# Ledger of designs, part 115: peptides against a protein of PDB entry 7AE7

Target 1, 321 residues: chain A of PDB entry 7AE7
Amino acid sequence: KVYKDLREFLEVLEQEGQLIRVKEEVNPEPDIAAAGRAAANLGKNQPAVFFEKIKGYKYSVVTNVHGSWQNHALMLGLDKNTSTKDQFYELNRRWDKFPVPPNVVKREAAPCKENVIDKDINLFEILPLYRINEQDGGFYISKASVVTADPEYPDDFNKLNVGTYRIQVKDRDRVGIQALAMHDIAVQLEKAEAENKPLPIAITIGNNPLVTFMASTPVGYNQNEYEFVGALQDGVPMDIVKSDLYDHLYVPAGSEVVLEGHIIPRVRTVEGPFGEFPGSYSGARLQCEVKIDRITHRTNPIFENLYLGIPWTEIDYLMAL

## One batch from the design tools (peptide; made by RFdiffusion4, then SolubleMPNN)

Design b2_p17_7_s1 (from b2_p17_7, 12 letters changed)
Fold by OpenDDE base, seed 1:
Structure b2_p17_7_s1 (fold): chain B 321 residues (1-321), chain A 17 residues (1-17)
Amino acid sequence: as target 1 above (321 residues)
Amino acid sequence: DFFAARLAEYAALKAAE
């Protein structure tokens, strides 16, 4: 089984009994985080939790999508009861299929292009934002696949980077992003900032689960994560589409939300704290700031966000493979 | 607790598999 988008995966999770659907209206705080913690307490068979209605917001949230070995098996299109050993074996077998180039689809064929917001940008109208942890310094987007390119080689598809970074919402149209020196985005940003130029960025939310997985998996600077997604799909190419603002950035065709914008050169603002682990917060730091210039989104977009709780957390599963 | 009830329902479904 190959998934075109998050929705196809959530359907399978629900069919396999790996998703809890909450139909009743919930408060964004503390209910979403509380439900995530409760789901984690179910042990090894942790379901995704889908919140259909959130008070004060128009759209839905899903958490803990990658939060169990069963969910990882299903992500690979395997039986949910596939052992971790067999999952690892299959992952490695498929990894050797790299590279599998993605399909570039037309704009009209990309679900992420169903709706456009290009003025009066307000992230709170599109994303049901909430504090994940009690002492978080703000609202975080924690499962975004962030697309950037080498500004010196914008047409080199092998240098297109899809990564996962800590993103704090700073304003209606601004986010802070943690670009660590070890990340490919930091190399690309350094090149842009050397010329005092913005770095083009697309922050993609609610993706094919293998995109999210690969965005959290370190690869070489000259290796494209989308080509690994195709490998992990056992040789089936994934679908990508050109961003609206930039000819050199490609986003997953099925993304629920795409935030297109730029990292503001030579600007640093306070970001954090964030509770990366229970009882442990990564302190407030000066981080990069992104201006959001355009949003594209699916109709009734699903905000996929990370669940953080007692290990094993969703991030532990994403990093364990 | 609404969430506790839903989780109990989920656990019951899993036990029936």
Scores: peptide ipSAE 0.016, ipTM 0.571, DockQ to the pose 0.016
Fold by OpenDDE base, seed 4:
Structure b2_p17_7_s1 (fold): chain B 321 residues (1-321), chain A 17 residues (1-17)
Amino acid sequence: as target 1 above (321 residues)
Amino acid sequence: DFFAARLAEYAALKAAE
């Protein structure tokens, strides 16, 4: 099976007994993180956890979507009981199908375009934000697929980057992004900042699980993650759509939320601390700042966020593959 | 092979548990 969006995947997870639906209203803190820990600590068949109602927020949260080998098998459209070995074999087989170019769909056909916010932007109204760890310096978006392009080659689709970066919410319409020198986004930002220009960015939340997987998988600078998604879909192209603000940025057509904006050139603001691992906090650092200029979102958007804890957590499954 | 290396790393981590 191939998934067009997060919702199709969540439906399959639920059908396969790999999703816990919490229908009761929860407190954002500590309940979301506590439930994520509980799910991760099951030792096997770790389910996604879907929170339908969150106190003080309008929309839902899902966590631990990639939190098990069963969920990973299902992501590949395999039987949930497929061995890790066979999953890797299948991944390798499909990897050789690269490149599989995506389908560019019309704006009207893209679910991520159902709603638009272009004024009075408030991230807290669209995302049920919470502290993932008790000692976190703020609210994090930890499972976004961030789209940027090479500012020298904006029309080179092979240089379009889709990556996962730590994002701290700084204000109603601002986020900090951890762009380390080893990340492709840092190369692109350096080029933009050399000319004192903003770097266009689209932060996409709640995607096809293979998009999230590929965004967390290092690829070559001249390799497009969407073309790998098509490969991992066994040759079925994924659907992408142009961003609203930028003709050269493409986002997954099925994204729950798309934050469109720009990295402010030559500005650094305090980001962190963040509990990347239990007992290990990355110190506060000066990181890039993103201004959010436009939001597009599906009706009743689902905020997909990462649960972090003792290995093996969702991040370990995403990075182990 | 990237995935083979990751599988080996996973197996090593599990063996260390």
Scores: peptide ipSAE 0.010, ipTM 0.508, DockQ to the pose 0.109; fails the geometry check
Fold by OpenDDE base, seed 5:
Structure b2_p17_7_s1 (fold): chain B 321 residues (1-321), chain A 17 residues (1-17)
Amino acid sequence: as target 1 above (321 residues)
Amino acid sequence: DFFAARLAEYAALKAAE
């Protein structure tokens, strides 16, 4: 089984009994985080939690999508009861298929392009934002696949980076991004900032689960995460589409929300704190700032966000394979 | 608590598998 998007995966999770659907209206805080913690308490077979209705928001949230070995098995298109050993074996087998180049689809064929917001941008209108942890200094987008390119080699597809970074919402059209020196995005940003140029960026939310997995998996600077997604799909290419603002950035065709913008050169603003791990808060730091210039989104977009609660957290599963 | 109820339902479904 190969998934085109998050929705197809959520359907399978639900069919396989690996998704809890919350139909009742919930408060963004503390109910989403509380439900995530409650799901974690179910033991090893943790489900995704889908919130259909969130007070004060138009759209839905899903959490804990990668939150169990069963969910990981299903992500790989395996039986949900596939052992961790067999999952690892299959992952390694498929890894050797790299590279599997993605299909570039037309804009009209990409679900992420169904709706466009190019003026009066307000992230709160499109994303049901909430504090993940009680002591968080703001709202975080914690499970985005962030697309950037090398500004010296924008046409080198092998240098197109898809990574997961800590993103704090700063304003209606602004986010802070944690670009650590060890991240490929930091290398690309350094090159842009040397020339005092913006770094083009696409922050993609609600993806094919293998995109999210690969965005969280370190690869070489000259290796494209989309080509690994195709490998992990057992040789089936994933679908990507050109970003609206940038010819050299490609996003997953099925993304629920795409935030297109730029990292403002040589600007640093206070970001944090954030509870990255249970009982551990990363302090406030000066981080990069992204201006959002355009949003594209699916109709009734689903905000996929990371569950952070008690171990094993979703991030632990994402890092375990 | 509606979350507790949903989780209990889920646990029951899993136990039946």
Scores: peptide ipSAE 0.018, ipTM 0.551, DockQ to the pose 0.017
Fold by OpenDDE base, seed 2:
Structure b2_p17_7_s1 (fold): chain B 321 residues (1-321), chain A 17 residues (1-17)
Amino acid sequence: as target 1 above (321 residues)
Amino acid sequence: DFFAARLAEYAALKAAE
C-alpha cells in the first residue's frame, strides 16, 4: 500500500484499529496533551489520536501518527504485526532503490492548493495551536516538513532540502525556527545571510507519512528526500507541486497546510523553552524568524502535531477528561 | 531533528521491552 497523503494513511490506521477518534469537543489545553499521554500509556500498540473538534478552533488535530511499531509497519504498507526486525529489513531493501524521482503535478491537481490565503495571515485561524508541554514557552509546530533550497544553486533539485525543525509560533504571521549547524538548512541560511538576502521557505504540515519520516531522517546534502520517499514507496514516485511564491521550491501535492514565506536575514529572536524529551527542556535561545507571506491549504485541513509529553497516570488522565 | 530524536527514543524504549 502506498499513500498519497495523510488522509489515506489515517483511513488505514482507523481500519487497522490504530487510530482513536475523539468526537467530543476538547479544550486545546490540557486535553490534547492529556489524551496523547493516555495513548502513550496503552502499551506497545500506541494508536494515533484524532481530535475532530477543538474549542475555539475550526479544524482538527491528529497526534501520535508515527507513535508505534504498528503505525510504522502500516506506513510502509506492511502488515501491522510485522516484526521490528522485518520492518528494518524492508526499509533497508527499499532504501537501495534510491533515487526514485517524484512526479511534478499541475497546480489544479494538487490538493494543497484548494484554498489560498494571501492577506491578513493568521496562523491561529488555520492551525489549532496548543502547548505540547506544560512548560513550553509557546505554541509549537513539531511535525512540519520544511522545504528550502541552496541559494547558490536554486535550480539544483538534488540540493532541495526537506527537513524537520523545531518551530515556535511567534505571531499571527511569524514563526521562530531552530536551524542548528548540523542541519542542511543552516548551510543554506548561511549562504543567504552572507548576501543579506531572505531565504525562501515552505513549511508543510500534514503530509504523506513517509515524507514526514524522511524529513526527520538525515541524508546527504546532495540527496533529495522526495527521491527517498519514492524508494520507500517501493519504487512508486510521490507527487509534488511547485510552490506559489517560488519557482524552485516544491511541496508535497497532498499537504494539509503549506506556509510559504522567508527567513528574515540576520534577525534572531528568543525561542523556547521547549520540552524536547520527557522531563527535559531546552533553554531559551536566539533563533531565526520566518515571515509567512502566503498559505495554501486543503479544505478542512488536519493539523498533524507531535506528541512529546510525559505519560500521565490514569488518574491524571481521568481528571483531565 | 527533534522528531527523529523522539522516534529514536521510542525505538529504544520498545527495544528494551
Scores: peptide ipSAE 0.017, ipTM 0.430, DockQ to the pose 0.059

Design b2_p17_7_s2 (from b2_p17_7, 11 letters changed)
Fold by OpenDDE base, seed 1:
Structure b2_p17_7_s2 (fold): chain B 321 residues (1-321), chain A 17 residues (1-17)
Amino acid sequence: as target 1 above (321 residues)
Amino acid sequence: SFLEERLREAEALRAAE
């Protein structure tokens, strides 16, 4: 099975008994993190946790989407009981299908374009933000697939980067992003900053699970993650759409939320701490700042966010394959 | 700041549990 979006995947997870739905209103803190930890304690077959109602927010949260080998099997469209060995075998087999170019769909066909916010941007109105870890220095967006391009080669689709980065919410319309020197985004940012220009960015939230997987998987600078998604879909292209602000940035057509904006050149602000691992916090750092200029989102957008708890955490699964 | 207010609200919610 191939998934067009997060919603189709969540439906399968629920059908397969790999999703817990919390229908009662919860507090953003500590209930979301507590429920995630409780789900992790269910053993190796950790379900996703879907929170329908969050106090003080309009929309839902889902966590632990990639939090088990069963969920990874289902992500690949395999039987949930497929062995880890067979999952790796199938992943490798499909990897050899690269490249599978994505379909570029029209704006009208892209669910991520159902709603637009282009003024008075407030991330808290769209995302049920909470502290993932008790000692976090703020609210984090931890499972975003961040789209950037080479500013010197904006029309080179092979240089389009889709990556996962630590993102701290800094204001209603600002986020901090951790762009380490080893990341493709850092190379692209360096080029933009050399000219004192903003780097165009699209931060996409709530994607096809293979997009999230590939965004967390290192590939070559001249390789497009979307073409790997098509390979991992066993040769079925994924659907992408142009961003609203930038003709050269393409986002997943099915994204729940797309934050379009720019990295402010030569600005660094304090970001962190963040609990990347249980009991381990990365210190506060000076990181890049993104101004959000436009939001597009699906009606009733689902905020997919990372579950962090005792190993194996969701991040461990995302990095294990 | 708005962010600080939201953090305080989150802390208040946590303390009420």
Scores: peptide ipSAE 0.009, ipTM 0.428, DockQ to the pose 0.018
Fold by OpenDDE base, seed 2:
Structure b2_p17_7_s2 (fold): chain B 321 residues (1-321), chain A 17 residues (1-17)
Amino acid sequence: as target 1 above (321 residues)
Amino acid sequence: SFLEERLREAEALRAAE
């Protein structure tokens, strides 16, 4: 089984009993985090939690999509009861198929292009943002696949980076991004900042689960994460589409939301604190700032965000393979 | 409005330093 988008995966999770659907209207705080913790208390077979209605917002949230070994098995198109050992063997077998180049689809064929916002941008109108942890400084986008390129080699598809970074929403059209020196994005940003140029960026939310998995998996600087997604799909290419603002950036065709913009060169603003682990907060730090210039999104976009309630957290599963 | 309050919460952290 191969998934084109998050929606196809959520359908399978629901069919397999690995998704809880909350139909009642919830408050962003504390209900989303509380329901996530309650689902985690169901044992090792933790389901995803889908919130259909959130007070004050138009759209839905899903959490804990990667939050169990069953969900990981299903992500690979395996039986949900496949052992962690067998999942590992299958992952390694498919890894050897790298590279599997993606299909570049036309704009008209890409679900992420169904709607466009290019003026009066307000992230809170598109994303039902909430505090993940009680003591978080603000609202975080914690499960985005962030697309950047090497500004020296913008047409080198092998240097196109898809990574996961901590993103704090700071204004209607501004986000902070934690670009650590060990991340490929930091190398690309350093090159842009040396010339005092903006770094083009596409922040993609609600993807094919293998895109999210690969964005959280370190690969070589000259390796494209999309080509690994095709490998992990057992040789079936994934679909990507050109970004609207940048000819050299490609995003997953099925993304729920795409935030297109730029990292402002040589600007650093306060970001944090954030509860990366239960009872553990990373301190406030000066981080990069992104200006959002354009949004494309699917009709009724689903905000996929990370669950961090209790150990084992969703991040533990994303890092365990 | 609810969204205006959420936006103010996001902005408050940016202005704190």
Scores: peptide ipSAE 0.411, ipTM 0.886, DockQ to the pose 0.023
Fold by OpenDDE base, seed 5:
Structure b2_p17_7_s2 (fold): chain B 321 residues (1-321), chain A 17 residues (1-17)
Amino acid sequence: as target 1 above (321 residues)
Amino acid sequence: SFLEERLREAEALRAAE
């Protein structure tokens, strides 16, 4: 099975008993994190946790989407009881199908374009932001697939980067992003900053689970993550759509939320601390700042965010494959 | 409002660093 979007995957997770739906209103703190930890205590078959109602917010949160081997099996369209060995075998088999170019769909065919916010942007109106860890220095978007391009080669689709980066929400329309030197985004940012130009960026939230997986999987600078998604879909292309602001940026057509903006050149602001691992905080650092210029989103967007509670964390599963 | 408080919290955390 191939999934067009997060919603199709969540439906399958729910059908397979790999999603817990919390229907009662919860507080953003501490209830989301607490419920995530409680779900992790259910054993080896950790489900996703879907929070329908969050006090003070309009929209829902889902966590731990990739948080088990069963969820990973289902992500690959396999039986949920597929062994880790067989999952790896299938992953490797499909990996060799690279490249599988994505389908570029029309704007009107892309669910991520259902709603547009281009003025009076307030991220808190769209995303039910919460502290993932109690001591976090802010609200994090921890599971976004961030799209950037090479500013020197904007039309080179092979240099289009889709990566996962730690993002702290700092204001209505400002986020900090951790772009480390080892990340492809850092190469692209360096080129933009050399000319004192903004780096175009699309921060995509709530995607096809294979997009999120590939965004978290290191690939070559000249390899497009979307073409790997198609490979991991066993040769079925994924659907992408052109961003609204930038001709050279393409986002997943089914993304729940797309934050389009730019990294402000040569600006660094405090970001952190963040509890990347239980009991371990990455300290405050000067990081890049993104101005959000436009939001597109699905109606009733789902905020997908990482579960970082008791090990195994969702990151552990994402890195284990 | 709740959202205004959350915004202030995000700003305050940044300022405290």
Scores: peptide ipSAE 0.388, ipTM 0.860, DockQ to the pose 0.023; fails the geometry check
Fold by OpenDDE base, seed 3:
Structure b2_p17_7_s2 (fold): chain B 321 residues (1-321), chain A 17 residues (1-17)
Amino acid sequence: as target 1 above (321 residues)
Amino acid sequence: SFLEERLREAEALRAAE
């Protein structure tokens, strides 16, 4: 089984009994986090949790999408009861199929382009943002696949980076991004900042689960994550589409939300604190700031966000293989 | 509005660091 988008995966999770649908209206705090913890307490087979209605918001949230070995097996299109060992072997087998180049689809064929917001941007109108942890210093986008390119080699598709970074929403059209020196985005940003130029960026939310997986998986600077997604799809190319603002940036065609903008050169603003682990908060730090210039999104976009409850956390499953 | 309150809250928390 190959998934074109998050929605196809959520359908399979639900069919397999690996998704709980919360139909009643919940408060963003503390109910989302509380329900996530409750789901995690169901044992090793913890389901995804889909919140249909959130008080004060128009759209839905899903969390814990990658939060179990069953979900991980299903992501690979395997039986949900496939052993961790067999999942590992299958993943490695498929990994050797790299590179599998993606299909570039037309704009009109890309679900992420269904709606456009290019003025009066307010992230809170599109994303039902909530505190993941009680003492978080803000609202975080914790499961985005962030697309950037090498500003020196913008046309080199192999240098296109798709990574996962902690993102704090700072304003209607501003987010802080944690780009550590070890990340490929930091190399690209350094090049842009050396010339005092903005770094083009597309922050994509609610993706094909293998995109999210690969965005969280370190690869070589000259390796494209989309070409690994195709490999992990057992040789089936994934679909990408050109960003609206930048000819050199491509986003997953099926993304629920795409935030297009730029990292402001040589600007650092306070970001944090964030509860990265239960009972552990990272302190406030000066981080990069992104201005959002354009949003594209699917109709009734689903905000996929990370569950950071009791261990094993969702990130542990994303990084376990 | 609810959304404006959320924005102000995010700003206030960030400023308190």
Scores: peptide ipSAE 0.374, ipTM 0.850, DockQ to the pose 0.023; fails the geometry check

